# Peptides against a protein of PDB entry 5HB3, part 23

Target 1, 150 residues: chain A of PDB entry 5HB3
Amino acid sequence: RQMQDRCMSEYNQRIRNAPEGSIDPFRMACYKIIGRCDLSNRSLDGLQTDVNDWIWLQFNLARETDRSLELAGESYGLAELQASIREIGLKHFPKTAAEDTNGSFGMFFYLQILAGMFEQAIAYLYPFSYVDAVHFAIALTYYGLLRPVD

## One batch from the design tools (peptide; made by RFdiffusion4, then SolubleMPNN)

Design b1_p11_5_s3 (from b1_p11_5, 5 letters changed)
Fold by OpenDDE base, seed 2:
Structure b1_p11_5_s3 (fold): chain B 150 residues (1-150), chain A 11 residues (1-11)
Amino acid sequence: as target 1 above (150 residues)
Amino acid sequence: SFSDFTKQLLS
């Protein structure tokens, strides 16, 4: 708690008062990851990151919170992450095989699987790759992760 | 924020 408070204090101070161009993006990243500072901004500004870095950060910041705490301050859990993945899918990934120009459907499938969106992931993959969708469905069912009907 | 993800996809 004490460390978190210090991280929050330093983070806020630097964001508000640091001279232009003097902010160390790595230091700010540390404050965000360790101190869970500014959860509304779930990115590493000033750093070159890829999809793997992004998704790692999302899971790192995601925590289950009580409803009472959600009302009192910043919250980011699995549900919010799943919502983000859904939004990314709508904006940046093909909806049909006809829209797929670079084979990026696999990445969105992967993101949904990571986020525990198993039923949606299989449903999404099915029109792109029937065989793969069936294999993953079998595997997920075997491990008790796939629920055909909610 | 999808900024990092978006930048990667658009690169």
Scores: peptide ipSAE 0.011, ipTM 0.570, DockQ to the pose 0.059
Fold by OpenDDE base, seed 1:
Structure b1_p11_5_s3 (fold): chain B 150 residues (1-150), chain A 11 residues (1-11)
Amino acid sequence: as target 1 above (150 residues)
Amino acid sequence: SFSDFTKQLLS
């Protein structure tokens, strides 16, 4: 708690009072990740990040907590992450093979798998690559992660 | 926030 309070204090101080361009983005990232500061903003400003960095951050920030004990906007759990993945899928990824111009379907499949959206991931992958979908379905079923329907 | 993600997609 003491560490978190210190992180929060420093984070807020820098956000409010730091001169323009003087904020160390890496330090701010540390406050975000370690101190869990400002969970409503789940991005790392001033840093060049990729999809892997983004998803890693989301998982690190996600916590299953009692929402009744948290302020609005600060609650972020697996359900919210999964909702974010769905939203990203709708906006930025092909919905059909015909829409796939750059092979990005695999990335969305990957994100869904990471988020534990196994059934949705397989369903999504199947029209793009039935072979891969079948392989993953078999594996996920074997490990008890997929709930197949007869 | 999807800013980081979108930046990667556009890179």
Scores: peptide ipSAE 0.012, ipTM 0.578, DockQ to the pose 0.060
Fold by OpenDDE base, seed 5:
Structure b1_p11_5_s3 (fold): chain B 150 residues (1-150), chain A 11 residues (1-11)
Amino acid sequence: as target 1 above (150 residues)
Amino acid sequence: SFSDFTKQLLS
C-alpha cells in the first residue's frame, strides 16, 4: 500500500509538473503497471506496442480481488475487459467473410479466447472457418470450457 | 476510446 501510494504520488507529480519532453515513458510504464496508477488510461503512451502488449497490459491491470488495496476510481476487472473486447469487435473487426479484407478475424478470435469468451469466440469463428470452429468447439468442450447454452 | 488499440492493431 505504501509503495502504491508513493508510485501514485510520483506518477501524478510527473504528469502534471514535468518539463515537456522530459518524461521517461518506461518509468511511467512502471508506475502504471506496478503502482496501478491512472487506470482510466490503460495504455502506455510514448512506447511502441503491439496487440500482444495491449492485451498483456489489460490482463495485468485487471483485478477481481483485493479491492481493499485499490481506490474505488481505480477498479478494473475481467468483466470490463470482456466488455472492451466486445466493443472493439463491433467497431474494428469484420462480421462476415465478405467484410474480411486483411484476414484480421483470427486476431479477434484470439482476443476472445484469451478473455475466456469461448462461446462468443466459436460463434464468431464459425462463418469464417467452419472446420476450425468445430475443432475448437470440440477441444473446449473436452476441457469443460464451452457452455452449450447461453 | 479504442484509438490506442486501433493504432497497435494496424501498426
Scores: peptide ipSAE 0.011, ipTM 0.564, DockQ to the pose 0.061
Fold by OpenDDE base, seed 3:
Structure b1_p11_5_s3 (fold): chain B 150 residues (1-150), chain A 11 residues (1-11)
Amino acid sequence: as target 1 above (150 residues)
Amino acid sequence: SFSDFTKQLLS
């Protein structure tokens, strides 16, 4: 689209040529979200953000479309998001209840559920909270979202 | 995106 091309042009021009401190971070965020500019950098620079803002942005930018229509090297869909969540889990979240010192297991469970990683989410939650894992498993099974385990 | 998450987590 012409709009996307203009957004990309403005985005790149500002990143390269704008004096330090002169860039409006909200305007840059609009280019990122609406124009899908620079999908390799999925963050909002210059803004105070948290994990919820991060995950919202990831889902906003993720598209299950024909990759041939995307910019070369900047394809981003659900599979890539799931891979990112898996990587984050390996490095930043407890693997067992014994490793849990701050209760952060709930956040990783939440991220997996949002990303549709239901089987992995239940398996992860089970050693931390048996009752909650069972409740979620029942609900997910009822709606046909949880696949039977071998 | 992992680096982005790390920045958010540590901020």
Scores: peptide ipSAE 0.011, ipTM 0.568, DockQ to the pose 0.049

Design b1_p11_5_s4 (from b1_p11_5, 5 letters changed)
Fold by OpenDDE base, seed 3:
Structure b1_p11_5_s4 (fold): chain B 150 residues (1-150), chain A 11 residues (1-11)
Amino acid sequence: as target 1 above (150 residues)
Amino acid sequence: SFSDYFEKLLS
């Protein structure tokens, strides 16, 4: 599309030619979110962000509609987000209760739930908190989000 | 990298 092409051109020009530290980080964020420029870099440099800001960005970048209109190199959907969450889990979160030193298992459970990875989320939570895992499993099953094992 | 950025958020 015309707007995307223009954004890509401006984004590339600024990345190459702008003096270091002179680029408005909010403008760059607009290029990322609205223009979908450089989706291989899924962070916002120059902005103070936390985990909630990060996950918000990931969901905005993971667009499921109008994929056919996106540039070939600038596609990112739910499947790619889920793959990223799995990678994060392998590198940064405990696998068992014995490995958990700071209670971070809850954050990874939260990320999996947001990404629609319900079966994986429940399976992950179970060894950390049996009661909570059962409660979430019941609720997710009730709403048709979790498929019981037959 | 993507992983490095996330690690910074968790620290």
Scores: peptide ipSAE 0.097, ipTM 0.770, DockQ to the pose 0.055
Fold by OpenDDE base, seed 5:
Structure b1_p11_5_s4 (fold): chain B 150 residues (1-150), chain A 11 residues (1-11)
Amino acid sequence: as target 1 above (150 residues)
Amino acid sequence: SFSDYFEKLLS
């Protein structure tokens, strides 16, 4: 808590007072990841990142177990992440095979699986690849991760 | 925005 308070103070001071572009992006990333500062901005500006970095960040920011130790307004959990994934799906990924031009359906399936949205993931995958959907459904059911009824 | 950032990652 003491560290978090200090980080928040420093972060706020720097974000407000430092000239634009003068702050080390890695320092700011540390404030965000370690200090849980400004979680409303769930990106790392000024750093080269990919989808793997993004999803890693989201899971790190999505802390439910330590929520009680977080400052007010600086909380983000799995539910919020899942909501974000749903939103991303609606905006950026194909809904049908006819809309799929670059095979990006697999990425959305992947994101849903990572976020524990197993039933939704299988349902989404089915119209794109019946065989793969069935295989994953069998596997997820075997490990007790897929509910019999969606 | 969050959506814009993600779109950038997909490109």
Scores: peptide ipSAE 0.100, ipTM 0.776, DockQ to the pose 0.059
Fold by OpenDDE base, seed 2:
Structure b1_p11_5_s4 (fold): chain B 150 residues (1-150), chain A 11 residues (1-11)
Amino acid sequence: as target 1 above (150 residues)
Amino acid sequence: SFSDYFEKLLS
């Protein structure tokens, strides 16, 4: 991919040669999103972002269909995204209702659902809201998305 | 790190 190579070249040049903070953050974002540069760093420094922006970015970077076209070391797919979601879950979200002081369990449930981690999401939600967990389980099963035996 | 960045988003 010629365009990717050019983007990567420019990205590396700027990272190496430009003073810190002097690079246009929007330009860097373009290199990241369009050029697929430095996928090990899945953040947008210098930009004001929220959780919605973050998850949008993760999905855009996770390209299973284009994995074969990615350069060595620049691959990121659904599996990696799911691993990231698991990681943030372990670090930043309550494991039980007793640990939930901010009511943030719903956010982690939401992220897991978005990432297609349906079994894990239901299992996670159950101790917080068993009724909701059952309802979601029924819905997900109906659409063939939940595999209870897995 | 990735975790640090996400933590900022939650704050």
Scores: peptide ipSAE 0.098, ipTM 0.769, DockQ to the pose 0.057
Fold by OpenDDE base, seed 1:
Structure b1_p11_5_s4 (fold): chain B 150 residues (1-150), chain A 11 residues (1-11)
Amino acid sequence: as target 1 above (150 residues)
Amino acid sequence: SFSDYFEKLLS
């Protein structure tokens, strides 16, 4: 707790007082990931990242911890991540095959799978690719991640 | 926003 408090203090001080662009973005990333500072901002400003880096960050920040033991406003779990994925899906990904102009449905399926949204992922994929949906459903069922139909 | 940042990553 003492270490976390110190980390948060340093993070906030740098955010408030340092000139724009003068802070080492890697240092700030360390404060966020290790110190769990400012979890409401789930991005790494000043760093070149891709979707894999983004999802890695989300999982690291989305810890299953007792919220009462964390600082106010510094809690983020799997449920919040799943909510974020749903929101992203609504805004940026096709709902139907007719809306799919760039083939991005696979990426959203991928994100849902990573977030443990298996039933929703299969349901989403089915109208885009029947064969793939069936294959994934079989695999997920085999590993006990998808509940079979009666 | 968070969603906008994600879109940027996909571009």
Scores: peptide ipSAE 0.092, ipTM 0.772, DockQ to the pose 0.059

Design b1_p11_6_s1 (from b1_p11_6, 6 letters changed)
Fold by OpenDDE base, seed 5:
Structure b1_p11_6_s1 (fold): chain B 150 residues (1-150), chain A 11 residues (1-11)
Amino acid sequence: as target 1 above (150 residues)
Amino acid sequence: SFLSELHEKLS
């Protein structure tokens, strides 16, 4: 689209040529989100963000279909997001209850659920909270989202 | 921090 091309042009000009410290981070965020500019950088520099902001951005930027006006080099889909969540889990979240010092297991469970990693999410939650894991498993099964054979 | 590393990794 012409609008997307204009956004990309403006984004690229600013990122390359704007004086240091003069870039409005909110404006750049708009170019990224609306114009889908520079999708290789999936963060919002200069803005205060939390995990919810991050995951929201990832889903907004993710595209699975080739039938888009996306540049081939900027493709990013759910599979890549899931891989990222998996890697984050390995590095930043407790593997066992003994490693859990601040109850952060719930956040990783949450991220996995949002990303559709239902089987992994249940498996992860089980050693932390048996009761909750069972309840979520029942619910996910009821809605046909849990695949126990996987 | 988790968020800082996350942004760095995915930027």
Scores: peptide ipSAE 0.023, ipTM 0.633, DockQ to the pose 0.210
Fold by OpenDDE base, seed 4:
Structure b1_p11_6_s1 (fold): chain B 150 residues (1-150), chain A 11 residues (1-11)
Amino acid sequence: as target 1 above (150 residues)
Amino acid sequence: SFLSELHEKLS
């Protein structure tokens, strides 16, 4: 708690008081990750990141907050992450094979799998790659992760 | 790029 408070303090101080361009983005990233600072902004400014970096960050920032302990602060958990993934899917990924010009469907499938959206992931993958969808469905079922879809 | 758009929308 003390470390988190220090991180929050330093993060806020630097954002407010540091001259433009003087902030070490890696330091800010550390404060964000360790201190969970400014959870409304779940990005690493000033760093070149890819989708893997982004999803890694999301999982690091996500916490199972006991709703009972949800003080008036920003809560970010798995449910919010899943909601974000859904939103991303609707906005940025192909909905049909006909819309897929660059093969990005696989990335969205991957994101859904990472977020534990197994049923949705399989359903999404199916029209793009039937064979792959079936294989993943079998595997997920084997591990007890896939709920029987009605 | 997809990533840039993603970052803009998720920022």
Scores: peptide ipSAE 0.023, ipTM 0.628, DockQ to the pose 0.303
Fold by OpenDDE base, seed 1:
Structure b1_p11_6_s1 (fold): chain B 150 residues (1-150), chain A 11 residues (1-11)
Amino acid sequence: as target 1 above (150 residues)
Amino acid sequence: SFLSELHEKLS
């Protein structure tokens, strides 16, 4: 708790008082990741990141805790992450094969798999690649991660 | 890269 409070204090102080362009983005990232500062902003400003970095950050920030116990009054768990993935899918990824212009369907499938949204992931993948969907479904079923319907 | 562009859109 003391460490978190210190991180929060330093984070807020730097955001508010640091001269423009003087903020070390790596230091701020450390406060974000370790100190869980400003959980409403789940991005790393000033750093070159990709989707893998983004999803890694989301998982690191996600906690299964009661909202009432969060110091910042914010809650972000697996359910919220899954909701975020769903929202991202609706906004930024093709919904049908006809909408797929850049082959990004695989990335959204990947994000859903990482977030444990197995049934949704398979359902999503099927119209794009039925062969791949079947293979993944078999594998997920074998490991008890997919709930098949007869 | 494709991933960087995608991340930018997702952020």
Scores: peptide ipSAE 0.023, ipTM 0.597, DockQ to the pose 0.824
Fold by OpenDDE base, seed 2:
Structure b1_p11_6_s1 (fold): chain B 150 residues (1-150), chain A 11 residues (1-11)
Amino acid sequence: as target 1 above (150 residues)
Amino acid sequence: SFLSELHEKLS
């Protein structure tokens, strides 16, 4: 708790008082990850990141919240991450094989799998690659992760 | 890019 409070204090102080261009983006990233500072901003500003960096950050920031705290403005758990992935899918990924120009459907499938959206992931993959969807469905069922009745 | 738009949406 003391470390978290210190990180929050330093984070806020630097954002407010640091001269323009003097903010070390890596230091700010450390405060965000370790101190869980400013969870409403779930990006690493000033850093060149890829999808893997983004999803890694989301999982590091996601925490189980008590139902009573879900009303708090800074609650971020698996449900919120899943919602974000759904929104990303609607905006940036192909919905049908006909819309797929770059084979990006695989990345969206991957993001859904990482977020535990197994049924949705299989349903999404099915029209793009029937064979792959069946293989993943079998594997997920074997591990007890796929719930077709739900 | 996808990432730029993602950062904008989540920032």
Scores: peptide ipSAE 0.023, ipTM 0.609, DockQ to the pose 0.224

Design b1_p11_6_s2 (from b1_p11_6, 6 letters changed)
Fold by OpenDDE base, seed 5:
Structure b1_p11_6_s2 (fold): chain B 150 residues (1-150), chain A 11 residues (1-11)
Amino acid sequence: as target 1 above (150 residues)
Amino acid sequence: SFLKELHEKLS
């Protein structure tokens, strides 16, 4: 708690008072990750990040919260992460094979799998690659991760 | 870039 409070204090001080361009983005990233500072902003400013970096950060910041705590403050767990991935999918990834210009459907499939959105991932992949969707469905079923449709 | 826009919209 003392470390977290210190991180929060330093983070806020630097954001507010540091001259423009003087902030070490790696230090700020450390405050974000270790101190859980400013969880409403789940990005790393000033760093060149890719989708893998983004998703890694999201998982590191995500916490299971008790229902009682969810009402008292900002909550970011797996459900919120899944919602974010869904939103990304709607905005930035092809919905159909006809819309796919660069094969980016695979990345969205990957994100859904990482987030445990297995049924949605398979459903999404199926129109792009039937064979791959079937293979993943078999594998997910084998491991008990794919729930049968009621 | 596409990635930057993605990060901004998701944050």
Scores: peptide ipSAE 0.014, ipTM 0.573, DockQ to the pose 0.255; fails the geometry check
Fold by OpenDDE base, seed 2:
Structure b1_p11_6_s2 (fold): chain B 150 residues (1-150), chain A 11 residues (1-11)
Amino acid sequence: as target 1 above (150 residues)
Amino acid sequence: SFLKELHEKLS
């Protein structure tokens, strides 16, 4: 708690008072990750990141805690992450095979799997790759992770 | 690129 409070304090101080361009993005990233500060902004500004970095950050920031115990604005769990992935899917990924121009459907499938959105992931993959969707469905069913009736 | 756009929208 003390460390988190210090991270929060330093983070807020820097974002408010530091001259433009003087902020070390790596230091800010450390405050973000360790302190879980400003959870409304779940990105690493000033750093070159990819989708793997982004999803890694989301999982690191997510907590399965009682939301009633979180301070205002500090609630971020798996449900919120899943919601974010759904939004990303709607905005940035093909909805049908006909819309797939760059083969990015696999990445969205991957993100859904990582977030435990198994039913949605299989449903999404099915029109793009029937065989792969069936194989993943079998595997997920074997591990008791797929709930087709839900 | 797709990834660049993704980061811009997610930031």
Scores: peptide ipSAE 0.014, ipTM 0.531, DockQ to the pose 0.587
Fold by OpenDDE base, seed 1:
Structure b1_p11_6_s2 (fold): chain B 150 residues (1-150), chain A 11 residues (1-11)
Amino acid sequence: as target 1 above (150 residues)
Amino acid sequence: SFLKELHEKLS
């Protein structure tokens, strides 16, 4: 807790008081990851990142905590992450094969799988790639992660 | 390039 408080203090101080361009983005990233600072902003500013970096960060910041016990008033758990992925899906990914111009359906499927949204992921993939959907469904069922329907 | 563009949309 003491370390977290120090991280938050340093993070907030730098955001508020540091001259423009003087902030080390890697240092700020460390404060965010270790201290879970500013959970409303789940990005690494000033760093060139990809989707894998983004999703990695989301999982690292996510915690199963009771909101009532959060001192900072910010809560971010698996449910919130799943909600974020759903929202991203609605805004940025194709809903049908006809809308898929860049082959991005696979990435959204991947994000849903990572977030444990297995049933939704399979349902989403099915119209894009029947073969892949069936293969993943079999595998997920084998591991007890997918609830089979009659 | 595709992943970078996608990340920008997701961030």
Scores: peptide ipSAE 0.011, ipTM 0.541, DockQ to the pose 0.852
Fold by OpenDDE base, seed 3:
Structure b1_p11_6_s2 (fold): chain B 150 residues (1-150), chain A 11 residues (1-11)
Amino acid sequence: as target 1 above (150 residues)
Amino acid sequence: SFLKELHEKLS
């Protein structure tokens, strides 16, 4: 708690009072990740990031805790992450093989797998790559992670 | 870009 309070204080001080261009983005990232500062903003400003960096950050920030003990702006768990992935999928990824122009379906499949959205991931992959979908389905079923509908 | 929009949405 003491460390978190210090991180929050320093984070807020720098955001509000630091001269333009003087903020160290790596230090701010440390406050975000370690101190869990400003969880409503789940991005790393001033850093070059990709999809892997983004998803890594989301998992580090996500917590499965009693939501009643958290402030509204600090509540972020796996369910919220999964919702974000669904929304991203609707906007930025192909729905069918005919819509796929750059092979990006694999990235969306990957994001769903990481987030534990196994049934949705397999269902999504199937029209793009039948063979791969079947192989993943077999493996996930073997480990009890896939729950086929009867 | 995808990431820019994502950052804006989640900020």
Scores: peptide ipSAE 0.024, ipTM 0.548, DockQ to the pose 0.182; fails the geometry check

Design b1_p11_6_s3 (from b1_p11_6, 7 letters changed)
Fold by OpenDDE base, seed 4:
Structure b1_p11_6_s3 (fold): chain B 150 residues (1-150), chain A 11 residues (1-11)
Amino acid sequence: as target 1 above (150 residues)
Amino acid sequence: DFLKQLHEALS
Protein backbone atom coordinates (compact mmCIF):
# COMPACT_ATOMS: atom_id res chain seq x y z
CA ARG B 1 0.00 0.00 0.00
CA GLN B 2 2.71 2.44 0.87
CA MET B 3 4.58 1.60 -2.29
CA GLN B 4 1.46 2.01 -4.33
CA ASP B 5 0.84 5.40 -2.82
CA ARG B 6 4.37 6.45 -3.60
CA CYS B 7 4.04 5.28 -7.16
CA MET B 8 0.81 7.18 -7.51
CA SER B 9 2.37 10.29 -6.10
CA GLU B 10 5.38 10.10 -8.37
CA TYR B 11 3.25 9.32 -11.36
CA ASN B 12 0.96 12.25 -10.80
CA GLN B 13 3.81 14.57 -10.02
CA ARG B 14 5.62 13.70 -13.21
CA ILE B 15 2.52 13.96 -15.32
CA ARG B 16 1.82 17.41 -13.98
CA ASN B 17 5.24 18.88 -13.50
CA ALA B 18 7.70 17.22 -15.82
CA PRO B 19 8.98 19.37 -18.65
CA GLU B 20 7.68 18.48 -22.06
CA GLY B 21 9.61 15.64 -23.59
CA SER B 22 11.39 14.76 -20.38
CA ILE B 23 9.09 11.99 -19.25
CA ASP B 24 10.67 8.58 -19.44
CA PRO B 25 7.90 6.36 -20.74
CA PHE B 26 9.46 3.27 -19.22
CA ARG B 27 9.49 4.83 -15.80
CA MET B 28 5.93 5.91 -16.20
CA ALA B 29 5.06 2.41 -17.28
CA CYS B 30 6.62 1.05 -14.12
CA TYR B 31 4.54 3.40 -12.01
CA LYS B 32 1.42 2.45 -13.87
CA ILE B 33 2.07 -1.26 -13.53
CA ILE B 34 3.24 -1.32 -9.94
CA GLY B 35 1.06 1.44 -8.62
CA ARG B 36 -1.93 0.84 -10.85
CA CYS B 37 -1.90 4.52 -11.57
CA ASP B 38 -4.56 6.19 -13.65
CA LEU B 39 -6.62 3.10 -14.37
CA SER B 40 -8.79 5.10 -16.71
CA ASN B 41 -5.87 5.02 -19.11
CA ARG B 42 -4.87 1.39 -19.41
CA SER B 43 -2.13 1.90 -21.93
CA LEU B 44 1.58 2.51 -21.95
CA ASP B 45 1.90 5.93 -23.43
CA GLY B 46 5.01 6.66 -25.38
CA LEU B 47 5.93 3.02 -25.79
CA GLN B 48 5.66 0.85 -28.82
CA THR B 49 3.43 -1.98 -27.72
CA ASP B 50 1.54 -4.79 -29.36
CA VAL B 51 -1.54 -6.81 -28.51
CA ASN B 52 0.45 -9.07 -26.24
CA ASP B 53 1.75 -6.11 -24.31
CA TRP B 54 -1.73 -4.69 -24.08
CA ILE B 55 -3.33 -7.84 -22.78
CA TRP B 56 -0.46 -8.41 -20.37
CA LEU B 57 -0.99 -4.93 -19.01
CA GLN B 58 -4.72 -5.45 -18.68
CA PHE B 59 -4.24 -8.55 -16.59
CA ASN B 60 -1.64 -6.89 -14.44
CA LEU B 61 -3.94 -3.97 -13.78
CA ALA B 62 -7.05 -6.02 -13.21
CA ARG B 63 -7.90 -6.63 -9.55
CA GLU B 64 -10.90 -7.89 -7.72
CA THR B 65 -11.51 -5.01 -5.39
CA ASP B 66 -14.35 -3.53 -3.46
CA ARG B 67 -15.52 -0.84 -5.78
CA SER B 68 -17.05 1.08 -2.94
CA LEU B 69 -13.60 1.67 -1.53
CA GLU B 70 -12.04 2.87 -4.73
CA LEU B 71 -12.22 6.18 -6.46
CA ALA B 72 -14.66 6.53 -9.27
CA GLY B 73 -13.07 5.31 -12.45
CA GLU B 74 -10.29 3.53 -10.63
CA SER B 75 -12.04 0.21 -10.42
CA TYR B 76 -10.76 -2.32 -12.89
CA GLY B 77 -11.37 -6.01 -12.51
CA LEU B 78 -11.89 -9.06 -14.64
CA ALA B 79 -15.37 -7.96 -15.59
CA GLU B 80 -14.08 -4.70 -17.00
CA LEU B 81 -11.34 -6.53 -18.84
CA GLN B 82 -13.85 -8.90 -20.34
CA ALA B 83 -15.99 -5.98 -21.37
CA SER B 84 -13.00 -4.40 -23.05
CA ILE B 85 -12.17 -7.58 -24.91
CA ARG B 86 -15.74 -7.87 -26.06
CA GLU B 87 -15.69 -4.33 -27.30
CA ILE B 88 -12.41 -4.89 -29.10
CA GLY B 89 -13.84 -7.97 -30.72
CA LEU B 90 -16.82 -6.13 -32.03
CA LYS B 91 -14.71 -3.43 -33.58
CA HIS B 92 -11.48 -4.97 -34.70
CA PHE B 93 -11.81 -8.67 -35.30
CA PRO B 94 -13.56 -10.61 -38.03
CA LYS B 95 -17.01 -11.87 -37.23
CA THR B 96 -17.09 -14.42 -40.02
CA ALA B 97 -14.61 -16.42 -42.02
CA ALA B 98 -15.43 -14.27 -45.01
CA GLU B 99 -14.22 -11.22 -43.14
CA ASP B 100 -11.00 -12.86 -42.07
CA THR B 101 -8.23 -11.84 -44.39
CA ASN B 102 -5.23 -12.29 -42.15
CA GLY B 103 -6.17 -15.02 -39.71
CA SER B 104 -6.71 -12.60 -36.87
CA PHE B 105 -9.60 -14.62 -35.52
CA GLY B 106 -7.09 -16.70 -33.62
CA MET B 107 -5.90 -13.71 -31.68
CA PHE B 108 -9.38 -12.79 -30.60
CA PHE B 109 -10.06 -16.36 -29.62
CA TYR B 110 -6.87 -16.29 -27.60
CA LEU B 111 -7.85 -13.07 -25.84
CA GLN B 112 -11.22 -14.48 -24.90
CA ILE B 113 -9.64 -17.66 -23.54
CA LEU B 114 -7.19 -15.67 -21.46
CA ALA B 115 -10.02 -13.62 -20.04
CA GLY B 116 -12.02 -16.69 -19.11
CA MET B 117 -14.68 -15.99 -21.70
CA PHE B 118 -14.79 -19.65 -22.62
CA GLU B 119 -18.30 -19.90 -23.96
CA GLN B 120 -17.87 -16.84 -26.10
CA ALA B 121 -14.48 -18.03 -27.27
CA ILE B 122 -15.81 -21.38 -28.44
CA ALA B 123 -18.80 -19.79 -30.05
CA TYR B 124 -16.54 -17.38 -31.85
CA LEU B 125 -14.02 -19.98 -33.00
CA TYR B 126 -16.58 -22.46 -34.24
CA PRO B 127 -17.31 -20.90 -37.61
CA PHE B 128 -13.62 -20.32 -38.29
CA SER B 129 -12.28 -23.68 -37.24
CA TYR B 130 -14.78 -26.34 -36.36
CA VAL B 131 -12.20 -28.92 -35.39
CA ASP B 132 -10.30 -26.60 -33.12
CA ALA B 133 -13.48 -25.35 -31.52
CA VAL B 134 -14.54 -28.89 -30.76
CA HIS B 135 -11.18 -29.76 -29.28
CA PHE B 136 -11.22 -26.74 -27.03
CA ALA B 137 -14.81 -27.37 -26.09
CA ILE B 138 -13.96 -30.90 -25.05
CA ALA B 139 -11.06 -29.72 -22.97
CA LEU B 140 -12.99 -26.91 -21.35
CA THR B 141 -15.87 -29.23 -20.60
CA TYR B 142 -13.52 -31.76 -19.09
CA TYR B 143 -12.32 -29.12 -16.67
CA GLY B 144 -15.83 -27.89 -15.96
CA LEU B 145 -15.18 -24.51 -17.50
CA LEU B 146 -17.63 -24.58 -20.38
CA ARG B 147 -21.28 -23.84 -19.78
CA PRO B 148 -24.05 -24.37 -22.29
CA VAL B 149 -25.15 -21.15 -23.91
CA ASP B 150 -27.86 -22.53 -26.22
CA ASP A 1 -0.84 0.77 -35.54
CA PHE A 2 -3.39 -1.74 -34.46
CA LEU A 3 -2.96 -1.11 -30.78
CA LYS A 4 -3.34 2.60 -31.22
CA GLN A 5 -6.53 2.04 -33.10
CA LEU A 6 -7.77 -0.18 -30.32
CA HIS A 7 -7.01 2.41 -27.70
CA GLU A 8 -8.74 5.08 -29.67
CA ALA A 9 -11.73 2.89 -30.22
CA LEU A 10 -12.03 2.09 -26.54
CA SER A 11 -11.52 5.63 -25.29
Scores: peptide ipSAE 0.019, ipTM 0.552, DockQ to the pose 0.298
Fold by OpenDDE base, seed 2:
Structure b1_p11_6_s3 (fold): chain B 150 residues (1-150), chain A 11 residues (1-11)
Amino acid sequence: as target 1 above (150 residues)
Amino acid sequence: DFLKQLHEALS
């Protein structure tokens, strides 16, 4: 708790008082990751990041908070991450095989799997790759992760 | 901004 409070204090002080261009983006990233600072901005500003960096950051920031603490302004858990992935999927990934120009459907499938959206992931993959969808469905069922819709 | 970067990275 003391370390988190210190990280938040330093993070806020630098954002507010640092001269333009003097902020070390790596240092700010450390404060964000360790202190979970500014959960409304779940990106690493000033750094070149890819999808893997982003998803890694999301999982590091995500915490299951008691519903009683959700009243405190910054809650970010698995549900919020899943919502973000859903929104990304709607905006940036192909909905049909006909829309897929670069094979990016696999990345969205991967993001859904990481977020525990197993049923949605299989349903999404099915029209793109039937064989792969069936294999993943079998594997997920074997591990008890896929719930058959009654 | 990240979503834009994601789109650019995936394109």
Scores: peptide ipSAE 0.009, ipTM 0.488, DockQ to the pose 0.161
Fold by OpenDDE base, seed 1:
Structure b1_p11_6_s3 (fold): chain B 150 residues (1-150), chain A 11 residues (1-11)
Amino acid sequence: as target 1 above (150 residues)
Amino acid sequence: DFLKQLHEALS
C-alpha cells in the first residue's frame, strides 16, 4: 500500500507539474503498472504499443475488488475487461466473413479467448474458420471451459 | 486513439 501510494503520488505530480516533453514515458508506465494509477486511462502514453502490449496491460491492471471500496472510475476487473473487448470487437473487427478484408478476425478471437469469453469466441470464429472453431471447441470442452449444447 | 492505431496496424 505504501508503495502504491508513492507511485500514485509521483504519477499525479508528474502529470500535473512536469514540463511538456519532459516526462519519461517508461517511468510513467512503471508507475501505472505497479501502482495501478489512473485506471480510467488504461494505455501507455508516449510508447509504441501493439495489441499484445495492450491486452497484457489490461490483465495486469484488472483486479476483482469490491466496488464499494473504490472511487468512481477506479474499478476495473474482469467484467470491465470483457466489456472493453466486446466494444473493441464491435468497433474495430469484422462481424462477418464478408466484412473480413485483412484476416483480423483471428486477433479478435484471440482476445476473447484470453478474456475467458470462450462461448462467444467459438461462436464468433465459426463463420470465419469452421475447422479452427471445431478444434478449439473440442479442446475447450475437454478442459471443461466450454459448455456444450446437445 | 490507441484502438484506431491498432485497427490501422492490423489493416
Scores: peptide ipSAE 0.009, ipTM 0.499, DockQ to the pose 0.160
Fold by OpenDDE base, seed 5:
Structure b1_p11_6_s3 (fold): chain B 150 residues (1-150), chain A 11 residues (1-11)
Amino acid sequence: as target 1 above (150 residues)
Amino acid sequence: DFLKQLHEALS
């Protein structure tokens, strides 16, 4: 807790008071990751990141906190991450095979799987690749991860 | 902006 508070203090001080261009983005990233600073901004400014870096960061920041211990009203857990992935999917990924120009459907499928959105992932994949969707469905069912629709 | 970058990275 003391370390987290110190990280938060340093993070906030630098964001507010550091001269423009003097902020070390890696140092800020460390504060964000270790201190879970400013959970409203779940990006690493000044760093080139890809989808894998982004999703890794999201999972590192996500915590199932006891609601009683939530500092400053910032709650970020798996549910919020899943919501973010859903929003990304709606805005940036093809909804149909006809809209798919570069095969990006696979990345969205991947993000959904990582987030535990198994039913949605299979449903999404099905119109793009029937065979793959069936294989993943079988595997997920085998491991008890796919809940049959009642 | 981040989502745009994500889209660009995925394209």
Scores: peptide ipSAE 0.009, ipTM 0.491, DockQ to the pose 0.161

